# Ledger of designs, part 219: peptides against a protein of PDB entry 8BZL

Target 1, 228 residues: chain A of PDB entry 8BZL
Amino acid sequence: SYDRAITVFSPDGHLFQVEYAQEAVKKGSTAVGVRGRDIVVLGVEKKSVAKLQDERTVRKICALDDNVCMAFAGLTADARIVINRARVECQSHRLTVEDPVTVEYITRYIASLKQRYTQSNGRRPFGISALIVGFDFDGTPRLYQTDPSGTYHAWKANAIGRGAKSVREFLEKNYTDEAIETDDLTIKLVIKALLEVVQSGGKNIELAVMRRDQSLKILNPEEIEKYV
Target 2, 242 residues: chain B of PDB entry 8BZL
Amino acid sequence: SRRYDSRTTIFSPEGRLYQVEYAMEAIGHAGTCLGILANDGVLLAAERRNIHKLLDEVFFSEKIYKLNEDMACSVAGITSDANVLTNELRLIAQRYLLQYQEPIPCEQLVTALCDIKQAYTQFGGKRPFGVSLLYIGWDKHYGFQLYQSDPSGNYGGWKATCIGNNSAAAVSMLKQDYKEGEMTLKSALALAIKVLNKTMDVSKLSAEKVEIATLTRENGKTVIRVLKQKEVEQLIKKHEEE

## One batch from the design tools (peptide; made by RFdiffusion4, then SolubleMPNN)

Design b1_p21_8_s4 (from b1_p21_8, 8 letters changed)
Fold by OpenDDE base, seed 3:
Structure b1_p21_8_s4 (fold): chain B 228 residues (1-228), chain C 242 residues (1-242), chain A 21 residues (1-21)
Amino acid sequence: as target 1 above (228 residues)
Amino acid sequence: as target 2 above (242 residues)
Amino acid sequence: GYEPEAADPAVDLPKREELVA
């Protein structure tokens, strides 16, 4: 069967391994990204940390560079490979071009990496989607989404993972210029969007905020509760 | 050539990596390995299934491997795969030491191996490693650490955990008896014996069937010690008296 | 309510939830 082979076209033109990788993403924990005016916000559903598990090892939001952050849904081990390569590229770009990457540039790099794994013999697709947020050098906030196919698009707001449909429906209704007028309103929008699919309130949310000319800040549970 | 490409770990229609799941099933049949983090150290306790009297006693531990001066691991799963991975861990640690003139941080060693494991789940002509590992270590960044990794290349840090046979029951017991912030290495050793006595389907736990290693800090140095059989016997005896 | 079953790390077979973030 074509689905049991390397990523190949079916007779009807489907890349089944890419579609199946997308099914892996849909089973991932929900991540949401929102672009504000002068802020980008990532929110992720925390997995219930097992009592004996160290929470520090359960990170779903990671910096790629000082100006770029990524959340993902899907296979954690696959995500680590993508993150590591993206970090190397960000550093390489700083050395060769003498400027930080644009959010679009690093998104395109990640997308190209994913695409190559859909076309290369003896490789399976990455079982991840990513939300990539940050600021370009000109101070423009950006949000991109990538999927297992290596497609990418710019978004105002988007979600990935198991709750993505409900979160997107919420964002489609509630994302307005008024709803993102302030940093605090933008943060509230992300939290409200996640609360559509996350049970037990702010304790099960991880939130990362990047403001213009500021480093990535991961909010603590107490900071999140102020917005709930 | 083309037939080997067909041995790629691929997604199922449901987005599952069955070869990874099957590798994890194989680990469930392996001997039990426990890890417990204490305030003053960290330990590994492993079931020794192959008590071949003819095994040359020169082999330090069948299931516990020293990786460097600051780290050890235990393995559950396919022995041949375990040997490859433990050798790779040693090589990674050595290369890091040579490059940076300092020991590799514990989590970095774990992640480096996990990236290899992940690669065997993504690249063609390879199967996943049928091995889970527990790692114990000390570094200047996080102090005493316990990690678990699986065939997928996932890992996590733990206060206490178990892999291999009856791991679910072991973890349940660890969740009940582990006292956060109050765990001494002595108490951790007693807990390890308690859990092994229940998870090893043996009427009586014997010291010949248990390997225990402790990792401590003495005079600013990491000390990795495999307990002698007599020490394990004393721990078992103490447990039987309680 | 979908209580995400705590991926019981104790399950010998990682539930798919343990493989997926």
Scores: peptide ipSAE 0.012, ipTM 0.603, DockQ to the pose 0.063; fails the geometry check
Fold by OpenDDE base, seed 1:
Structure b1_p21_8_s4 (fold): chain B 228 residues (1-228), chain C 242 residues (1-242), chain A 21 residues (1-21)
Amino acid sequence: as target 1 above (228 residues)
Amino acid sequence: as target 2 above (242 residues)
Amino acid sequence: GYEPEAADPAVDLPKREELVA
């Protein structure tokens, strides 16, 4: 019976609900993250917003705190739950520790949350992967990725969602120290990587940039076109 | 039979805990992890499967975790489950240190985690942890120690053991080549390479695919060291020359 | 047999192999 959302092992040792949640991620719009020298960049594929839909409500890149932002692929409703809990944790950390979270800390928090949903009765896994970028308090740029299982790793660059394979293949070939030497080159790398899977150029890309000691900036389409 | 496969961990009519068995089956597909106890130290050797070019940190140890100053572990199984359990081990060890002002004895740390694992097999609405662990440590009570634990919450002390892929074959090789009372850390390292070369599903063993940590005592202090890639290369080369 | 397809590393489908790393 489908009535008990229980993640259990298959006879061969699979967690099918986790695997199926990861299939839900693969159906999500593509997101890419790149760590530069003094910049972190997130790019996401814009799905055509329905003509009557408020564009403000379809944000795939969200600030978790002043120093951390997240892009996701998969179930938007699941992402909202994770984002809200992560934001609360970021604020709680500032209040209790008097410092912003490290990017690793908040990633581990999100990962642990996801893992618990793979092991708790009456709960299904979160159908989301996330790219989490930001700066540690020492000014070190960080990029982390987490999946429905609650696994997380640090990356120089990565991608999630439907076009992730092609974007990663591009990044594996083109991510060099020279390619990230400047902020502008890093931004250009993200755009080029995302254009491997997005046909209609800069109009269908959302780009967020966080520079060292600066707030998250979402680029407008005209700003994106300057890098194309 | 199928009615028990999809439920919380309950006994089958035959008295089997299928979810625990299936968790163990999952672990059988993990990268191979070895532990070998020597007279002068303990080691963990693990297969590194995740070699991604875009990883930020060259994970010096993907599968080997320092728990405290006197203990480390290696994991085979679900990575996210492993991260939760390794964090819990660190918390248990730290709480003990704060309470008693001395390091937790190795077996007590292993037992504390095994009780948690067992609880996840007995309490309704939980699945077993899909993780086996090898623990290496030193304490003042038993000296150098090697333990293995599984999803059931069972544990045992070992002179040498293996978890993950081809573990049964590895254990058989260890039984044949392990010389009781004569095992040096140097000979243990050579044995680890020999066993990994045969048990890993690779045409040729490379230092990129192997991580090794040693636990020794130097000047009355425990030293946990992850071997550098060059050191592992030398061990592999030496094995190829024998 | 359910051959776990090579989990795309971004979707750490722990391959049955990487779930069970």
Scores: peptide ipSAE 0.028, ipTM 0.512, DockQ to the pose 0.026; fails the geometry check
Fold by OpenDDE base, seed 4:
Structure b1_p21_8_s4 (fold): chain B 228 residues (1-228), chain C 242 residues (1-242), chain A 21 residues (1-21)
Amino acid sequence: as target 1 above (228 residues)
Amino acid sequence: as target 2 above (242 residues)
Amino acid sequence: GYEPEAADPAVDLPKREELVA
């Protein structure tokens, strides 16, 4: 069966392992990214942490560098590999080029890594999509999305994971220049978008904000509740 | 001809890694291992299944491994895979100590092994490790810690958890009886015995079938101690009297 | 010293309970 092969083309031109990796992503917790004017916001559905689990070990949003952060949907262990590689590349870039990576650069690096895992013998695709947000050194806010195939695109707003369709439909209707006019409105847009798929309000949302010339800030539940 | 090793862990049409799931299933048949975090220490308790009378009285814990001075682990799954992984943990910890002149932080050791596990789920010609691990440790960053890792290379920190046979039932019991903030090592030991007594497929819990290790801090040093059989007998007896 | 913050990638594996359904 061609579906049981290493990532090879089917007779009809499908890369089934890539498509199936995309199905793994659709089972992941919902993540949303929105680019504002001077802000980028990532929101993630907090699945109920097991009662005895340490919440510290359940992070859905990760810094890649001071100017770049990533949310992902899909396989946690796969994401860790990608994050670690991206972090090393960000540091290497700072050392070799003496500038931080652009969000596009690190996205392209991640995308190329993913693509290589779709073409390399004896490897399966990464079972992750990622939303990569940050600021370029010129202060331009950026949002990129990558999928298991190694494709990447720039977005104004996007979502990945289980609720991605509903969240995207919400964003398509509600993403306006007015809705992102301020940082607070942009944050509110992300929260509202996540509430389309998250039943238990602000307690089940992880929200990360990166403003121009500021580090990544993860909002606490009380800060999130102010926007609800 | 590099044979396209047909044994690659691949995605199913539904986006599942069946080889990882099957490895997890294999762990479900392994002896029960549980970990409990207390305020004053952390413990591992493991079912000893292979009580062969002909095993030379190697005083060594069959399922609990000291990794370094600050960490220990217990294993559930394929013994050969467990031996490889526990050896790798020791090597990672030793290399870190040599490189940095300080002990590896607990989570970093767990993560390093989890990256290896993940690689065995992604690279062709490899199968997942049929092993889950519980890790207990102390470091200067987070104090006493308990981690669990699975064949996928996922891990998490826990206050209490269980792997192996009847792990779901054990976790349910731990959720009911674990008192956050009030857990002493003494109460954790009692809870471990209570859970093992209910989750082990034995008519009566015996000290010969249970291995317990505790990790404590004494005078600014980590102390990893495997309980003597007599100590385990006393814990069992106390549980039977309650 | 840049202590590499432990990469806490939390991706929800389908819970064991969803594998039995």
Scores: peptide ipSAE 0.008, ipTM 0.672, DockQ to the pose 0.040; fails the geometry check

Design b1_p21_8_s4 (from b1_p21_8, 8 letters changed)
Fold by OpenDDE base, seed 5:
Structure b1_p21_8_s4 (fold): chain B 228 residues (1-228), chain C 242 residues (1-242), chain A 21 residues (1-21)
Amino acid sequence: as target 1 above (228 residues)
Amino acid sequence: as target 2 above (242 residues)
Amino acid sequence: GYEPEAADPAVDLPKREELVA
C-alpha cells in the first residue's frame, strides 16, 4: 500500500508518509507562539505527567542558541534529533560567520533537514512541527513555523498540535497592535490563547519568554497565574 | 503495477516512470501559475492560496521568487521541494557569477536545475521533486525568456504557458489569444488576468488571490517587480469592464 | 479553523505524453 511507502507518491500525487506525520503532530500537545513588539512568547500545554515522573524532564520548549528557542508538537524523540542538529548549526555559524544565526536562517536549516527526510527512501519524515522564535542581530523579534514536510513561514502568531485550530481562531480575532503593545499584554495574549484548549487553567501551561537582549526565561506557575 | 509504483528508478513493463507521473499529478493540485513573454518584458502570474491574517509579512510573493538580478521563477507543487530547488537556483547563479564575473545565461541556469531534477528520477533511494517551475529572465544572448521545467528534468522555452491547477485549460486559452510578435507587456498582463479569471477555482478574481511579477529592461538594467495589490485591482477592474 | 495545509504539491508535471522525448 502507498501508505507504507516512506517517500513515494501515490497515484493521485500525495506523499502519504508526510501527511501521516502531520497527523502525528495533530495528536501532540498544543504549542503557541506570539511575536510581540520587543518580546517573543512560547506557550505549551503541559501533559499530565505520571505521578513518579519528574516534571523538569518534560520540557517542550528548548533553547537552540542564546537568541533562538523552539517549541514543538509531535514525536519527542524526533524533536530531539532536530534540536541537536539545530544547536550544532547555531554553534557552527557563530564559529564560521562570527555572528549568531538569524531566526530565518536556522528555520531554513531545520526546514531543509525535514525536507531531506521526505525525499530519501531510507528515511521517514520527522513527526514534528516546530515554532521557532527569537531575535535577529538587529533586535527584530521573529516567529517561524515548520511542519513535517519541511515547509516554513514567518508568523505574527501561530499554534501547532491538538488545539492548534481553536488557538489560531482565537489569535486571528485577538491579535492586534493593542494586544501586543506591552510585554505583559503579549504574555497575557498567549495565556488566553492556550486557555481556549487547556482545561485545568494556568497550572497546565508552560510559558517561555524571550525579550530583546535577554536570555530565554521559563515562567514559573506563580508568574503565570499573575497573568490569568 | 504496485512494485513499479514504489521505486523511482524502475520502468514499468510499458516503459513508464510512475513516480514521475505521480509527481506530475501532485502538481495538478497546486495553485495556477502563468508565464507570458512579451516584446518589451516577461511576466509571471500566480494564484495565491495562503492568505492568513497571522502571517508575519504579507508575503510580497508566496509563489514568485527572485533568483538573481536578471531572473525570477514561480513554482507549482510541494512547497518544501520548491524551497530546496529555489535555493539551489540561487546558489548555482551565484557560483556562476563568481566564477565567470557575468550573470549566468537563463537557459544554462534552467538546465543546471533540470540535471538535478533528472538525477532524482534516476538514482536509487530518491523520489522526484514534486515541483514544476516557470522561469522568466533576460540575458544578452536571447533577451527576454520564459521557460518551464517539470519533475522529470525536462524543460522548454515558451511564448506563454501555465502550470498547476487547470493548466491544460489555461494553455488552451493562451494559444487562442496569444498574438505572436504583437504581444506587449500591457496586453500580456490583460491576458494573464483573463486566463486566471477563467481557470482559478474562485467565484470572483481578487487582487488578494493573485500575484503578478514583471521583468523589464530599463536603462540597460533588468527590473523585476511584483505588482502592488492596487495595480492588480486595476487590471482586474479593467478586465471586468471589457 | 485554519489548518496549515499540508505542503501543496506545487508540482506541474509534463503531461504523460511529453515525458517521452
Scores: peptide ipSAE 0.007, ipTM 0.491, DockQ to the pose 0.038; fails the geometry check

## One batch from the design tools (peptide; made by RFdiffusion4, then SolubleMPNN)

Design b1_p22_1_s1 (from b1_p22_1, 12 letters changed)
Fold by OpenDDE base, seed 4:
Structure b1_p22_1_s1 (fold): chain B 228 residues (1-228), chain C 242 residues (1-242), chain A 22 residues (1-22)
Amino acid sequence: as target 1 above (228 residues)
Amino acid sequence: as target 2 above (242 residues)
Amino acid sequence: ETYEEIREEIAKKLAEEAAKAA
């Protein structure tokens, strides 16, 4: 039996494995999320995919359900585990409660899952942060962020990964009610925010939008270039 | 020299549970939370360390959680652990209500969580929760109550107490200024501001950095109220004028 | 090496490092 604790308190009260997992997130590609009035937008930095790599396997934005999507920064393999469990929970909720999950509910589920991996011996923390966006049944747009610790908060806008500091600084200056007044302005805000850290325009950005009562739409490079 | 033990739930040769002590150390670095019991109510006051412009303000309280209609808590320590424990408190309270058709007594809710905390210190494969809680409540048995619990699963009732950063200094000030039997909610609020002003690592206390909740009884109903920023500002201003 | 053995080795190293920092 593996009897050694992986995530333990240091003498100074730190959980080093959680902190190191946060460092893994900081090495990840930048992701940004913005909540508009009637839209939620996720943007992610496209890393140079090897020419021979199937682009389908490099998706950093994924649907959890029809009304919820997630972007992540950090370990892709860890993200896959979280995404799969979240998808199962979303479907289970639909079957048992007869309604889609709220964005808060599924965020709390993911957060609780992450937290459990910080408290169980023989398990390491998940090396991922996530931006979770979507609409509640009442049509309210939501944005949540989770980290490796299992902490979560609601945001108007946020960023995770390598360029997160610069993107957040941009958003803190430029996120206004006027800047999100329309769907197009909200999309433009996300693109501008990512351009603070992404070299070369729309080609290196993955962008997904979810409007009220609409499914997740991934924008093509040409659609992104119209906003640049 | 505090030896780091890689095993979470074992005694040291000295009979100490180092993981519990280290969890308590984590709490010592957390934002200050204060509780004061008055004759006509009870309050929690908590430090807000990080005000982010992009945070969705819809969260009524960052550090003060309503548990049920008659109880609230504040937390110091690891936020994710706090979220798990506050959710568990709500579940325990709800299960009791469903089973007995009456609200859970305050001490019973505290004890139930403390048993969970203790279990995480005793059973292998777990670490202690890096969280202390202050609980405020009202019940028909003891009236207004204030409790504190720590990572060990210990708890106690208090007239006034503090957890988190500079808690020892805060407790010392509370011991000096707390007037037993004469404490009104108004005087308790003033005392809370006084203590926070001295214990928070800020040059000037601002209403943005302080969250205050009061629990009172009005017309035979418990009322849990988070003070508005303007009300907190008025309390701070009044303190600065004294 | 099994994942369990690797985990045990990592845990040992972390414990040793933490003990040196104390």
Scores: peptide ipSAE 0.014, ipTM 0.488, DockQ to the pose 0.016
Fold by OpenDDE base, seed 1:
Structure b1_p22_1_s1 (fold): chain B 228 residues (1-228), chain C 242 residues (1-242), chain A 22 residues (1-22)
Amino acid sequence: as target 1 above (228 residues)
Amino acid sequence: as target 2 above (242 residues)
Amino acid sequence: ETYEEIREEIAKKLAEEAAKAA
């Protein structure tokens, strides 16, 4: 009974609805984030697009602002709600504070939103984890992760979704200062990490790159193949 | 019986609030946090469980939060709930400072948060916060202070206390070894290491798994300091040599 | 463990703590 209705504590101190939302994330497509020296890179596993589906409509990497982008794993519909609220907050911050959000600020906003959905009656947790990357105004590259509970941490590199364990194990072994010395090496690191779990090479990878003082760039399959 | 388990606003026939009790159970599974009041300062010591190589070294303690210039807290329980409560503490403290042009007294900050916690146990459609806090502070009214609060919104002042995993055993050890009126910050640090070494489920205590903060007064100012890993290593080494 | 068994165990622990405080 505790697991079905509202997010309440079980007798053993568990929040089952939060744990089940984390299971929804584990069923999601794999996403990877890596912070380089002057670059942030997001990679996502492409699901097989159904025949007649427009591939352009299935974007798993979304801009929150000019300096911040997000990849997610889990429920796409839940992600849309979070993305829309985050975008509104980014614009509101620009109007009220006269500066763009820091990556930490918008991460904390998203995390607080998620936490509130774990404590309010008539609401379920968001079935998403997110990798949030970008640049602070001072040009510092940042990577954050959020989960369904509303926790967040800063990372050098991380992964979420179905293949996250294998990808993290790869990153723990291969993330070195030498491996991120250049933008190209950082991109290669993300691709190699994602290839640990993605079948059929570069065709099944979505890759986005944000460099200092540059807008989010989504790489084409041909651009990805140059790094493989 | 099952009808009482899922609602915060319903007492059991025995007069219990099961959701508050279950929130306390969740805290019992969290990493250990302890606080010790000394004559010349107050400390927090906390177990660090999340050591990931890929974490960006944020210089911030995972479990110890600076609230203002005169107060810090440690948390045991759900991290997301802790983040919300620590942010609220900072906001309350800042609003008080803006209104009165002086720092909020330690007990008033603790009480303000406890009222929020209590409300989450009494109003329908909310669950309790799965977090206990230890507060350390200094004010001009009571000097150095240590408080504990739980999910019910109850709080108390302490000379030494512990929350989280094995807290009962830790409190028993603190009762045996704490000497009223004779506790220096140096002796309190040694006591903290002694208690953590026995209560943490680790074969050997390491500096990587322990966070320690001290609050002292220097030249009429409060100084909140997180100990460096090397300083914690020296404390552990000293304990192993005794 | 059933939720009922866990509740009984928690109730016992709380009663023991209350008895020690008292």
Scores: peptide ipSAE 0.012, ipTM 0.507, DockQ to the pose 0.022
Fold by OpenDDE base, seed 2:
Structure b1_p22_1_s1 (fold): chain B 228 residues (1-228), chain C 242 residues (1-242), chain A 22 residues (1-22)
Amino acid sequence: as target 1 above (228 residues)
Amino acid sequence: as target 2 above (242 residues)
Amino acid sequence: ETYEEIREEIAKKLAEEAAKAA
């Protein structure tokens, strides 16, 4: 059986454990990323926080470094491992190279980590896709996506998780130079894209913004409602 | 389902980790543990199932473990797994204290263990830990805190929650009766007894079958106290009189 | 996924399996 204990090729060339990890991602909360002119925006579907749950502990967007942040879809515990490894790498790079990582560099690091977990005996793939956004040292905004296989690509806009298809279709239609002309328009585009799959409006959206030479800002619900 | 019952935790075609799900199911058969956060403290209440007359009255709670001066936990699931994890929590907390000369923040201790739990779901030749934990603590960053973690290595902070047997019903009751911002430790204790009385498969709640620990701040120090049987009996009696 | 969502999904599937076994 080719779909058992280790990631192996099927006779038809499939890596079933990778494909099944992608199914875990498809069950995850929707995340969207958009690259603007001088801004990068991440939005995540907040699944209804349980009445007695502390919202602080239900974060779907995290900083990897001062210039890089990440959203994910899939297994939260798997994501935490990837985030921690990425943070260590970002700090190590600063110490050894004396510059912050490029968004591509840290994406490639994460992708390589994921790929190793698809090929190593006694390991399963990570059940996560990630949207990684930030600014390179030259001030260029970047958006990357990576999946359980360890593939990665640069995007203008993309989505992952349960609603990703609908959100991507929306972005394909609505991502124009005019739609990202200002920071506010870029934020509005992300919110509108998420509203294609999120029923309860701005209250069920986590939104993070990174501007050039600025730290990651997580918007509060009141700030999000201003764009709705 | 049986096809994925290997020693290595793998994904199903639907993206499920069956070994983690089965570990969570095993926890559902364990004794009930409650955690409730109050304004002036936090508590754990746990069902004590193993009352044997020949058990040496270990002054120590069977299900509630002191981790350090500022944190305690309760466990639901496999006892041997719980012992390993609680020991690891103590070691992590101690190593942090030695390294940084300050107590480990509550969430960092929870996260450190959750990373271990997650690793046992991803590395071959290992099975998930068949244990969920409730953590109570105090730190200077967030004050009184309550966390829950599961076999997957997922965790969350809570105002009130439950693990083990009838945990879904207990959580429903907690959602109904928990008053945000108005919860005193006294009211939390009463709520814990109320919920345990309804969720434990016993005809009558007995103080012998319930362990309760409270975490409070006195004179700028954390105090973790396991309630005496007589104190628990008084709480039960008050509940029966209402 | 929140712990509650995972639990609810597991509980639902267990109930479905139990209903098929009955």
Scores: peptide ipSAE 0.006, ipTM 0.588, DockQ to the pose 0.242

Design b1_p22_1_s1 (from b1_p22_1, 12 letters changed)
Fold by OpenDDE base, seed 5:
Structure b1_p22_1_s1 (fold): chain B 228 residues (1-228), chain C 242 residues (1-242), chain A 22 residues (1-22)
Amino acid sequence: as target 1 above (228 residues)
Amino acid sequence: as target 2 above (242 residues)
Amino acid sequence: ETYEEIREEIAKKLAEEAAKAA
């Protein structure tokens, strides 16, 4: 029955459900990731938190493990499923291999999960792209992106969501070795990149930093305003 | 457009999940449910539409469900779907209690159900639940809490919110009248009556058409209480006198 | 735009900028 085959090839070889999931990502709030020398930074466009909504429940940046964090664009409920599966895998890896996951490993796991949902009968693709950042055990900072298709690539800097094109164009022009020479400069680069698409400055930005051998730190609005 | 409406929940060319949006539309026609967080408690207020004289004295709230000793919920949408989800909430809470020998944290219970809701939007042969929920609870981590969840499996914490019929108007009124940091349970009850009086499709608010539950802490225990009809009448009367 | 095309474009621009700084 056609009802089981959700993601099928078109006559011209397209997977329309994957392409349409990518359109769901393009409607998502903008996220940006930048790899510095000894820092990784994620920034996300805050949707105007509705008056009377608790801001703690609207976070778009989350830890997968102590050494890995993720931002996403697209469907929040889909992202939660991916995040939970990734967290379980990170813990499983620690138990079985006795080491934390590499950023590539967990990215590949997430990508494989997404790919299976593009090929499995009776399942639709995940309507999310993700920026996955962290440190490998050797202390190397990493940034990966994955999309609804289950592709993934390593980046120096990238963006996803509705403003991604403008943010990428900014990063292409401004990502230099000098621009990432210090942690503060790297943070400033991310903020400047987001300000290309975010209205009303630092109040509408969620920013997280992970430094070498340090836990994920979410910056408060006052800390963000210092870089603006 | 229409071809995507009839299938299991799939993406439209524009990246929309129409079956989820249509489930949300169905909820917009359901009875109004309000939730208000106060400093000293949290409440649910729900419209009671089925006042059949032949219903045995509904000792139990029609729209408000006790989940465990520390949590309750109200439902807007399809009653049968609501019954399934409220049963799942109770089972999740009970399994957690048995496994960990402590009550499930409020947000964790909400999240567990939201993952089920999400699954019904992603797996073939299933439709979204035509149900939004308001959750009230207390836990040792965050104290008094109010959550809202929708058919997509999204949720959020709130100081005050509304689901069901005229929810947008109710939310607008709550935004105007809710005083952050100064909300007592008494003032929250008065606000609930005020909002329901304006948002329910009734000429006059009556105690028969409104169910109210409060969640408070007394002597280190959570107390979930459904207000008696006389108490609701008194709240309505007080509002009419102001 | 495929992510591959975007990757190539970004890589090219970064290489051009590195060549100007040099």
Scores: peptide ipSAE 0.000, ipTM 0.584, DockQ to the pose 0.012

